Peptides against a protein of PDB entry 3PUK. Designs and how they scored, part 5

Target 1, 227 residues: chain A of PDB entry 3PUK
Amino acid sequence: ERGLKSVVWRKIKTAVFDDCRKEGEWKIMLLDEFTTKLLSSCCKMTDLLEEGITVIENIYKNREPVRQMKALYFISPTPKSVDCFLRDFGSKSEKKYKAAYIYFTDFCPDSLFNKIKASCSKSIRRCKEINISFIPQESQVYTLDVPDAFYYCYSPDPSNASRKEVVMEAMAEQIVTVCATLDENPGVRYKSKPLDNASKLAQLVEKKLEDYYKIDEKGLIKGKTQS

## One batch from the design tools (peptide; aimed at target 1 E129 I215)

Design b1_p12_2_s4 (made by RFdiffusion4, then SolubleMPNN; from b1_p12_2, 8 letters changed)
Fold by OpenDDE base, seed 1:
Formats: sequence, C-alpha cells, structure tokens
Structure b1_p12_2_s4 (fold): chain B 227 residues (1-227), chain A 12 residues (1-12)
Amino acid sequence: as target 1 above (227 residues)
Amino acid sequence: MSRSKEVSKFFD
C-alpha cells in the first residue's frame, strides 16, 4: 500500500517500535491526545499487539502502577504531556513502571528536555524525536492539529494578528513533517484569494523546507522534487 | 548526526 496512512505507520514502526523492541517483552504504551488520534488513523490494535504493546493508557489519567513492566511513551513535546510523564517517574520510590522509552512526535524544546533529564534520567532508556505532527486522513489527505487555527486565520480583529502568525508557524512546521515523512521537497502551490493567508503559509513552508533539507540525516543536500 | 540521536545519548 502506498497511501499516506501506510507510510506513516511504517515510519512509526521503524522509528518507535523497532527501536525499542526486545524479544519476548511486552510494554505498556502511554498516549496523549494527539498521538491517540495519530495511531487511530493509521493502525489497529492488532498491529500494536504485534509490536509488543499489551495495553494502551491515556497519559493524562491516573493509572495504577505496573512496576514490573517497561513503558513506551509516545507523546507530543508539550508541557502537559511531559508533566504527566514526570509524575510517573519523578519519585524514585513511586515509579509507576520499570523504565521508560520516550518518543516525541516533534522537536522537544530544550527547556522540557532539561526538565526531564534533571528529574528522572536514570529511568529513561530512550528519548527520541520523530517528525510526525499531522494526522493522515486518506491516501493523499492529511489534517493538522493546530488549536483555533480557523478562528485566528480568518479573524477580522486586528488584535489577533500576532496570534495568527503563531498559528501559521505551527501549521507550516506540521506541513514540513508531512514532507519529511514522504521524503519529498515539493514546490508549494496556493490560492491567494480572498486573504493572503495561503501565500504567507506557503512562504513559511518553503523557508522551513529549505532549512530542513540543507543537510539531511546523511549529510546530503536534497533538491526540489516534483509533486 | 540527527538531533534525535544526540538526544538519545543522554540516556542508556
């Protein structure tokens, strides 16, 4: 299958599950709001079982300790999700799980990373960032998870101009993760009417793509691709 | 080296 959902699942399988796989070992997986939607869009529970996940838990909810099992945290790099993780491992005497593997869906700010490192580094076996900050809908369709994006982008209130810019930056970053997932550096096309939102977003995406592909993981420069 | 790999080196 060549659909976007399949590509996303394959990337998650390689970047997350294969990375922390241990023969005969089962893990508890912790998800937040975004990653719940993400996994629901591209896999089934049976797929997760095959990857060694016994149960899925919501990171925001109070959970009973399972101290003999390791936990896989697949979460967004937000203060809320990180704080929930820290509650699980912040105390040496009250650790909920045996150890943790952390996979962030995007770049984790240094402030959050340092907070984790300072409090519970000994409990963490992996801490990686993967670049998947979008939800695949169909074979060639995806959606972005940017709160209030529609409101700020189309608000006639000039006082929302600053917020509009922040929202557009977030959208552009997520679009770049789609391109990265597909291993493409496309030319960006847009409609300019009635507002200049699409033009501004396109410029942001182009700039971020350029920055992202200056040097790839192998130290190579990737040129523009046709899409 | 990717940032992800560098970050992971802070842990076992």
Scores: peptide ipSAE 0.024, ipTM 0.597, DockQ to the pose 0.482
OpenDDE base, seeds 2, 3, 4, 5: peptide ipSAE 0.022, 0.023, 0.023, 0.022; ipTM 0.586, 0.589, 0.594, 0.567

## One batch from the design tools (peptide; aimed at target 1 C108 D110 C120 I124)

Design b1_p13_1 (made by RFdiffusion4)
Pose (drawn by RFdiffusion4):
Structure b1_p13_1 (pose): chain A 227 residues (1-227), chain P 13 residues (1-13)
Amino acid sequence: as target 1 above (227 residues)
Amino acid sequence: SAEKIEEFNKERE
């Protein structure tokens, strides 16, 4: 099947689980708020065992160290989600697991990355970005994770316009992961209608997905596709 | 950021 959640599942399995899957052994997977909703969206937790995951745990709440099991961190590039990882490895009196495998849902800010590039420890065996920043609500419908996006798009023009841009970029880069997951590099068009916001956004997506496929690293897609 | 992470992974290998 080619359901939107089937496509995403095929990506997570190959880009995450298979990428650190060691046939004979199992791992503990850690999730933040987003990745929880993402995984619950495209599979049952039962399917995870077959993928090398014996236990899933919340990265937020404190956990008991299992120094003989390797950890699979499947998280977003969020300050909270990352600060929690740094609690397990490096500073201080660490560690908590035998090894660390980090998979970011989206591009990791240099600011956050540096905070973990230091307290690295030989543990972090891998750090990849898979570019999946959306929820496959239905086989043909997707939703983003841009909190309070509606308000910051139609609010007046007061002090909180600086956040509007933050929301506008968050939508743009998050939309781009939708195209990348579908292995599509589509042409961009907007409606040029009420308030003309789709124009500003259409430009951001156009610019960001040009920069994106200048790096992909999957090498599957470059230049505009038939979409 | 992506390139830096590629370099980081190479260092880890």
Fold by OpenDDE base, seed 3:
Structure b1_p13_1 (fold): chain B 227 residues (1-227), chain A 13 residues (1-13)
Amino acid sequence: as target 1 above (227 residues)
Amino acid sequence: SAEKIEEFNKERE
């Protein structure tokens, strides 16, 4: 079995780089915090050069315009990352790049996508959701990216119950993306802890896996939103 | 947004 890093890289290569590849063309790639970690975990700069990436830039940083080059945005579908993109192409500032290809690591909420369309549609050549929301560490080990997970999952305060559910939902979604990436439908194992967090998470994962594979068998794509 | 994205891409082919 191939290591998780190799599988992730292969998926990125196919879904992102091959998708927007043009012979002889170089692109600037924009990364956010998550995708920086993601790519760092599964590839080298030499690999990116082979895929036609000349420079990697942090989307959060102020950057000088390179108006003659197209940009590849490989980013999380978050308000922060999207806002940075909008600053690059929006009406409030001069366009920093010739055009944009946008690849989201997860399903993009309709609200964010609508915001992009309203402001920058003419600058975008392609947009895709590639559904990779985890960091591979070892062949069978990965790290989830869920902010404040520890705080809310272990909070005894009932007022945090709603946020705890949101966090668990996000964790479950990311675990499902791992399974989808590996083309696996594993049984869920967990170690019990106080507050039954592990059990609840396991149930969420199982439910989501069932839904995912059910839809996949029908030739449909499971999404976070209905549109 | 999968359907919306698909439509969005189709318009650009």
Scores: peptide ipSAE 0.516, ipTM 0.936, DockQ to the pose 0.622
OpenDDE base, seeds 1, 2, 4, 5: peptide ipSAE 0.505, 0.511, 0.510, 0.516; ipTM 0.934, 0.935, 0.935, 0.936; seed 2 fails the geometry check

Design b1_p13_1_s1 (made by RFdiffusion4, then SolubleMPNN; from b1_p13_1, 5 letters changed)
Fold by OpenDDE base, seed 2:
Structure b1_p13_1_s1 (fold): chain B 227 residues (1-227), chain A 13 residues (1-13)
Amino acid sequence: as target 1 above (227 residues)
Amino acid sequence: SLKKLNEFNKELE
């Protein structure tokens, strides 16, 4: 029985670190709010050192240039994180690092992707999506990073209905990344009382799982598992 | 998504 933390770490190691590894090369790693939490949940600094990371920097903070070193950006595909990346490489004279490897935790919208491509393509050596949008807590426990989820899901105000739907969809997407990481297609189980939120979420998850496995990188459609 | 990334990575090589 492999714990969720170990599975997540293995996924990151293979999808990110092994992907950009060069013998004898050290990189600076840039993290955002989510990836800081993610890595903190499943690895130690010593683990990162073993993977060729010399220092970790917060992408949101002002940083001094280290022009001789390449940077590994492990970030969420958000406007905020992308904008910070773009500022690091936006001008030829102001490049903070030698080059960039970019690994997104989720699907990067075309608008953001095109913006990156148009502005910084010459500085990028790799760009990949790894589809991990959750924080592992225990062997079979994880948390989601959906702002205001509790507030909107339990709001009695009808004016929040649209926002509630957005939150539910975001939660469903992140749950699917858990399933993908675990390589499982679980049968969804829930308790519906007192609100129908659980039922709605379950339906969204099921739909998104179907979509995910339909377009699986390996072209495999897995049957339902007991997860 | 995979298609666009693959194409982009090919351009980076």
Scores: peptide ipSAE 0.120, ipTM 0.802, DockQ to the pose 0.593
OpenDDE base, seeds 1, 3, 4, 5: peptide ipSAE 0.099, 0.110, 0.107, 0.099; ipTM 0.785, 0.793, 0.794, 0.786; seed 3 fails the geometry check

Design b1_p13_1_s2 (made by RFdiffusion4, then SolubleMPNN; from b1_p13_1, 5 letters changed)
Fold by OpenDDE base, seed 2:
Structure b1_p13_1_s2 (fold): chain B 227 residues (1-227), chain A 13 residues (1-13)
Amino acid sequence: as target 1 above (227 residues)
Amino acid sequence: SYKKLLEFNKELE
C-alpha cells in the first residue's frame, strides 16, 4: 500500500514544482499556516531544495525584498493569505519579488480571484488550484483543518446549528480532496453516534464527490471504489 | 473554476 504522505508529495511535486520548474532557476517559496503543516507532513527541506526552492518564507511575516528572484506562493485561498500576497505585489515600486507563481490548496473564491487579477496580474506567471486541503498523518490517515470543528459538531446549543453546518461543509470538502488526491471515488461508510453528525457528513461527502467527478479536468466519471 | 483558471493562465502567456 502506498503511503498517503508519499501520494501527497507526489501530487505536490507534479502539480506545483514540475508545473513551474525552469532549469537552473531557484525560487523563494511562500507558505501560510496550512501549507507549512502540509509540507512538513510529507517532505523534508532537502526535498524542497531538489525542487529548486532556495528559501522558505512565512507569508504572514514582514520580509525583505528579493527582487531578482521569482516567488512560488503555495497558499490557501483565504483573505489573509491573499492580502499578504497583494502586499508583496500591489505597488510597482514595492514588489518583493521578480514575479509570482500562485498555487492554491483549494478553490479560490471569485471575489478573491478577481481582486488578485485586478491588482497583480502583470506580476503573475501562473495561477493554479491543486485541491489538497488535508494533512497526511499516517499511511492511510489524515487530519482536517477545520477550526472549532469539535466544538460546533458536538455543541448541544441549537444556536450553533448554522455554524455546525458550515463546519460540516468544510470537512466534507476537505475529505473530497483526499479522494481526489488518491484518485478514488469511495462509497462512504460511517458509524452512527448519538447525534446524526456522521450521517450528515457522509451525505455531504457523497454529494460533493459526485459534483467533483462530474466536473473533473478530464470530464471523467468514475465508478465507486472500495476504500 | 477550471475555466477561469484556464482563461487567466492563457492571458498570462
Scores: peptide ipSAE 0.100, ipTM 0.787, DockQ to the pose 0.625
OpenDDE base, seeds 1, 3, 4, 5: peptide ipSAE 0.047, 0.038, 0.076, 0.039; ipTM 0.744, 0.734, 0.771, 0.737

Design b1_p13_1_s3 (made by RFdiffusion4, then SolubleMPNN; from b1_p13_1, 5 letters changed)
Fold by OpenDDE base, seed 2:
Structure b1_p13_1_s3 (fold): chain B 227 residues (1-227), chain A 13 residues (1-13)
Amino acid sequence: as target 1 above (227 residues)
Amino acid sequence: SLKELEEFNKELE
């Protein structure tokens, strides 16, 4: 049992592949840096073939048009990834693919969403958020994708305090996506070090968990589980 | 928002 990896794969299969599956249809899948790592951590190319993906392309690279095929964009809601998507569909004459299915790994800001709607709405067949912002390593081990997290969290420079808070918020958010994926509301435990970083992060996670479960689509407030 | 996404997807159907 590949614990967390299996759970993540199951989530992706249900939320992404099953959602856009059409019998006999093959798609090109576009990945960014994060989703490349994510899929690499929890599936094989053979798994993707079984889900109707014929080829995987890097969204950041210049790609040749395949106008007869639909594209599945599994990407993070970042300006960089969104801009690459927009370039693929920016002009009627220069569309790289027949149509697009977009699945974001996290909440897409309204600014980016509006930009997509304004430019490419006619080319889009589906747009969803699946809320997976972590990389599974082992059964119960995962890594976070927060740039410079180590640097800012351990920086003694007071000038980095604001950035440290941003990093901690990002980490907390990604931890919540793990909990959501596992369908758990864990009690937060931490080991205190000389720095209060662990305590602060724990508080942020707890707060975000509370917010998440309050908004839970099913209206189910789950009790705290032991983690 | 999730609501906006849902509305958008309905428009795409």
Scores: peptide ipSAE 0.039, ipTM 0.723, DockQ to the pose 0.581
OpenDDE base, seeds 1, 3, 4, 5: peptide ipSAE 0.036, 0.039, 0.039, 0.038; ipTM 0.699, 0.720, 0.719, 0.710; seed 3 fails the geometry check

Design b1_p13_1_s4 (made by RFdiffusion4, then SolubleMPNN; from b1_p13_1, 7 letters changed)
Fold by OpenDDE base, seed 2:
Structure b1_p13_1_s4 (fold): chain B 227 residues (1-227), chain A 13 residues (1-13)
Amino acid sequence: as target 1 above (227 residues)
Amino acid sequence: SLKKLNEFNEELK
C-alpha cells in the first residue's frame, strides 16, 4: 500500500525532475503558492537537492538574476504565475536565468500558452503539464486548493449560485487529478444531506472522469481537457 | 493539450 504522498512524489519525480535532468547540472526552481504547498506535503529539501535543485525561489517575489543557471518553473497555469514567468524572460537584456523548463500542475489555457509562446519561446527548453492539482495529507487523504469553496458551497444567498457552480467545477477538476495520479477510475460515493452539493459534485466528477479516461485514436488516455 | 505541448516541444528542439 503506497501512501498518496509517495505516489505524488513519484509522479513529480518522473514527470518533472527526470524529464529535465542533466548530469552535473543544477537548477533554480521557481514555485508559486500551490506548488510550494504541494512539494512541502510530499518531499523534503534534501529530496530536491538530490534531484538537482540548488535553491528554491518564490515566483511572486522579486529575485536577483542568476543568468548562468537554468530555471525550473513548477507552477500553476494561472495568469498571476504566468505573468511572473513572463517578467523573468520578457526582455533580452533582463532575462533572470539562462533558460526555463516549465511544468504546469494542470491544463494551461490556450490564451496563456499562446502568450508564453509569443513572448518567451526562445528561452524555453521544455513545457509540460503534469496534472496534479491537490495536496496529499495522508495515505488516502487529500485537500483541494479552491478559494472560498466553503463559503460559496454553503451560502444560502441565491446571488452566489453562479460562483458556487464555478467552485464545484474546480473541485471536480482537482479530484480528477487525484484519480489520474493514482491511476484509478473509482466509483463515486457520497452523502447528500443536508444539501445536494455532494450529489452535484459527484456528477461533475463522474463526467470529468469519463472524459479523462476516454481513449484517443492512438489508444492513449486523453487528458481531462482537450486542446 | 497533449497535441499543443508536443508541437511546442518539437519547436523547442
Scores: peptide ipSAE 0.153, ipTM 0.816, DockQ to the pose 0.513
OpenDDE base, seeds 1, 3, 4, 5: peptide ipSAE 0.125, 0.135, 0.138, 0.116; ipTM 0.801, 0.809, 0.812, 0.801; seed 3 fails the geometry check

Design b1_p13_2 (made by RFdiffusion4)
Pose (drawn by RFdiffusion4):
Structure b1_p13_2 (pose): chain A 227 residues (1-227), chain P 13 residues (1-13)
Amino acid sequence: as target 1 above (227 residues)
Amino acid sequence: SYATIEELKELEH
């Protein structure tokens, strides 16, 4: 099947689970709020065992150290989600697991990355960005994770216009992970209609996905595709 | 800005 959640599942399995899957052994997977919703969206937690995951736990709440099991961090590049990882490795009196495998849902800010590039420890065996920043609500419908996006797009023009841009970029980069997961580099068009916001956004997506496929690293897609 | 592929690989062991 080619359901939107089937496509995403095919990505997570190959880009995350298979990428650190050691045939004879199992791992503990850690999730933040987003990745929980993402995984619950495209599979049952039963399917995870077959993928090398014996236990899933919330990265937010404190956990008991299992220093003989390797950890699979499947998290978003969020200050909260990342600060929690640094609690397990490095500073201080650490550690909590035998090894760390980090998989970011999206591009990791240099600011956050540096905070973990230091307290690195030999543990962090891998740090990848897989670029999946959306929810496969239905086999043909997707939703983003841009909190309070509607308000900060149609609010007046007061003080909180600086956040409008923050929301506008968050939508743009997040939309780009939808195209990348579908292995599509589509042409961009907007409606040029009420308030003309789709124009500003269409430009951000166009610019960002040009920069994106200048880096992919999957090498499957470059230049505009038939979409 | 964002972490490059090279920077990510440097972090790995």
Fold by OpenDDE base, seed 3:
Structure b1_p13_2 (fold): chain B 227 residues (1-227), chain A 13 residues (1-13)
Amino acid sequence: as target 1 above (227 residues)
Amino acid sequence: SYATIEELKELEH
């Protein structure tokens, strides 16, 4: 019944917590809006304690320094979250924590990555992308985190066409991360709507799935699954 | 200030 949630938790445990875990070491974990929802959907505070997290904090809030502890940043690759991170480590004299482990939920654009490198590379012990950009709700149900998706997808204004494409691209990317997490390459199905949004999204998903599995680290082309 | 996941949930609503 909690299949997807369990899979997501297992992925996070393996990709994040096991990756940076040190025996006897506790970390402070910084979350943004998305990752707060994500973790809330698939784990409890007790689970995080078992993984060596003593406390969690909101990255957007002003926080007091805890200079003796390392910080685990589990955040989305957004300018807002990255800027908050940079505020914590951008100044040599004002470092909030001893060091940082950064785990992005999705691909971090080079522009943001370069900004991080230029400012606080020495403070970063790990920087990794884990490709989980969805919220599990039920065993086979998830939600996407795409701001203003409804507005742009259903806008009759042709001036929003470019933005609509960006939104659909983001949605498609998140769907692919679900498939990757579940190790599935599904045949895409959709219901027709008055607009061609469903068809366009399906095409984008299929294309991205093909690209993902084609260039997978294992070099394996996985056939379509029936999900 | 530090928070639990539950506390953060409450802040979001």
Scores: peptide ipSAE 0.023, ipTM 0.507, DockQ to the pose 0.023
OpenDDE base, seeds 1, 2, 4, 5: peptide ipSAE 0.009, 0.007, 0.009, 0.016; ipTM 0.445, 0.434, 0.448, 0.451

Design b1_p13_2_s1 (made by RFdiffusion4, then SolubleMPNN; from b1_p13_2, 7 letters changed)
Fold by OpenDDE base, seed 5:
Structure b1_p13_2_s1 (fold): chain B 227 residues (1-227), chain A 13 residues (1-13)
Amino acid sequence: as target 1 above (227 residues)
Amino acid sequence: GYATKEELESVST
């Protein structure tokens, strides 16, 4: 059975592990909260060992330097994760690893990228965005990682309207990354709610899908499919 | 964004 988990793993294998693979080289992999959940959902430790990962470390925790080994950072493009990375490579004396390969789960804002560039560009061997911002649960089921989505979307407080829009945007973006991962251009289906959140989200998803396929890496335009 | 990322990759390789 072809499940979403296997598709996600295949994408990670291709986009991350194959991209930075060197024969005979072992790496330490640094994960954040999201990528820990992501990898836990779609692979085993044995799979990671096969991909040349000797140790998995939490990026948020204090870690002993292993200066002779390169590090693979598979992290979300958040200030917290980026700051932790910067602490690992901020100075030569504080450099914890030999070099870094960075793979972001989503688009990294220019502000964060500029911080990285300014501080430790010489230590970075690779920096890519791979667009996997969801957790596969079942064969065709996934969860979104948008903090406080429920709170803002269903808040009766008008002061949260702006934040609600931001949350909806983030949700739409993550849904599009799922579609991109599955190489699908789905016809959006939703259940209407009194607050019309589902309709708004659907519109955002459709718009983002159009934008994605217009400017996708492969230059492919796909017709809508039922999903 | 991507332009700067490409620059970084070019320098790092």
Scores: peptide ipSAE 0.027, ipTM 0.561, DockQ to the pose 0.332
OpenDDE base, seeds 1, 2, 3, 4: peptide ipSAE 0.008, 0.008, 0.016, 0.021; ipTM 0.458, 0.465, 0.519, 0.528

Design b1_p13_2_s2 (made by RFdiffusion4, then SolubleMPNN; from b1_p13_2, 6 letters changed)
Fold by OpenDDE base, seed 1:
Structure b1_p13_2_s2 (fold): chain B 227 residues (1-227), chain A 13 residues (1-13)
Amino acid sequence: as target 1 above (227 residues)
Amino acid sequence: GYASLEELKSVET
């Protein structure tokens, strides 16, 4: 099946679960708001069980220690999620779990990474960025996780112009992430509105796609594909 | 712990 949901699931399976899988070992998985939505969109609890996850927990909630089990943190690289992780392992008190595997949905800022490294590096068995910052809705439909996107893009206040540009950049970046996940370099189509937001976004996406596909991971140039 | 993703989502909302 070539649906976007299946592609996203396959990416998570290979980048996260296969990366830390040990035969006969069960893990507790910690999720934040974004990754809860992400996994809910592309898998079932039975799928997680097959990947060695016994239970899922909300990283924002206070949790009882399960010191004999390792924890898989699948979280966004935000101060809030990182702070919750640090509370589990960064204190002089007993750590919540035996060890941690951390998988960020996007690039983790150096400031956050350094904070983690300084506090609990010995407890971390793996720390990886997997670059999945979108939510699949249907076979070929997805949504983006950009806060206040609607507000700034459609704000009549000219003072929000700079913020609008930042939002557009973030949206474009996430769209490129989708293309990378699908291994496609598509042509961009859009419908213009009075504020011409769609046109601006399309231009940003095209520019970023060109940059991304100049040289791939293996140093190969990729051609344009149909989507 | 949560038995389902839906249960976890409902707690956050």
Scores: peptide ipSAE 0.025, ipTM 0.564, DockQ to the pose 0.023
OpenDDE base, seeds 2, 3, 4, 5: peptide ipSAE 0.024, 0.022, 0.021, 0.019; ipTM 0.603, 0.584, 0.550, 0.485

Design b1_p13_2_s3 (made by RFdiffusion4, then SolubleMPNN; from b1_p13_2, 5 letters changed)
Fold by OpenDDE base, seed 2:
Structure b1_p13_2_s3 (fold): chain B 227 residues (1-227), chain A 13 residues (1-13)
Amino acid sequence: as target 1 above (227 residues)
Amino acid sequence: SYATKEELESVET
């Protein structure tokens, strides 16, 4: 009905809500900044209620314990969000919730995962990656979650060259997650500009798409490439 | 580690 929004919602419903569904059970859902925007873009509160979510909480805020309820963490694999999760379950005697289901929007680095495992593995019932790192706008339009992308891509300062490459790679990775979500391997079209950013981005996207589908066809889970 | 993630998920299954 709503193109990309519908596809994204369907993926979240299948990969997250259906995966942790227990008949008659309500959960508290914890969101970060990105997932708040993501869900707001593709669903309504009534949709979440239908999926067994009674309350939505911001992971960054102080929250009162609800020890009888399980928590569904739908968060980005960032140190900030992970640290907030660890505060909820870091102490055995002061767990905020009964148990945790964790769904990351993207590949979670082993370093972060190991940190979680070391501190609160017994509290975790699920830990999955769903590869949605974009906000759907229209049927074929989305917004990337790459802070300061414009600033670094168009910065004339040579000192920002390394950061520019990091930003370009992050954009390419998120574009690949869109393609993966849509189950598409599109041809890349671009118009070159004076800084040739479009060409560089296109090359990165093509390379990452090739890597993704090559690994996927082999039935293996790919790692995230970081610069 | 994906293997570790699978192990973690198997706790309640």
Scores: peptide ipSAE 0.031, ipTM 0.572, DockQ to the pose 0.292
OpenDDE base, seeds 1, 3, 4, 5: peptide ipSAE 0.032, 0.008, 0.021, 0.029; ipTM 0.586, 0.440, 0.530, 0.578; seed 1 fails the geometry check

Design b1_p13_2_s4 (made by RFdiffusion4, then SolubleMPNN; from b1_p13_2, 5 letters changed)
Fold by OpenDDE base, seed 1:
Structure b1_p13_2_s4 (fold): chain B 227 residues (1-227), chain A 13 residues (1-13)
Amino acid sequence: as target 1 above (227 residues)
Amino acid sequence: GYATPEELKSVET
């Protein structure tokens, strides 16, 4: 199947599960709000079992220690999620799990990374950024995780113009991550509205796509594709 | 607490 959901699942499988897989080993997986939605959109619990996950836990909740098991943290690079991780491993008290594998859905700010490194580096077996910051809805439909996007984009208050620009940049960045995941450089189509938000977003996406595909990970130039 | 299997059912669209 070539749907967006299957592509996202395949990306997670290769970037996360295959990366930390050990034969015969089960892990506890910790999720936050975003990654819960992400996995729910593209897999079932049975799929996670096949990947060596015995149970999933909400990172925001208080949890009983399972000291004999390693933990897989699949979380967003936010202060809230990172703080919850640090509570599990950063205290002088006994750590919640045997060790940690951390996979961030996007680039982790240096400030957060340094905080992790300073507090619990010895407990971390892997820390990786996988660049998946969108939710697949249908075969070719997805949604973005941009807070207050609707409010700022459609605000009649001119004082929100600066915030609107920030939101547009964030949306454009996430759209580019979808294109990267699909290995596509598509042409952009949009419908204009009175506020011309769609046109502005399209321009930002096109610019970012051009920058991204100038040189790929292997130093190769990619051509434009149909989507 | 633990997440339930129902919480990770694929969204049917």
Scores: peptide ipSAE 0.023, ipTM 0.512, DockQ to the pose 0.022
OpenDDE base, seeds 2, 3, 4, 5: peptide ipSAE 0.021, 0.019, 0.019, 0.019; ipTM 0.570, 0.564, 0.576, 0.561

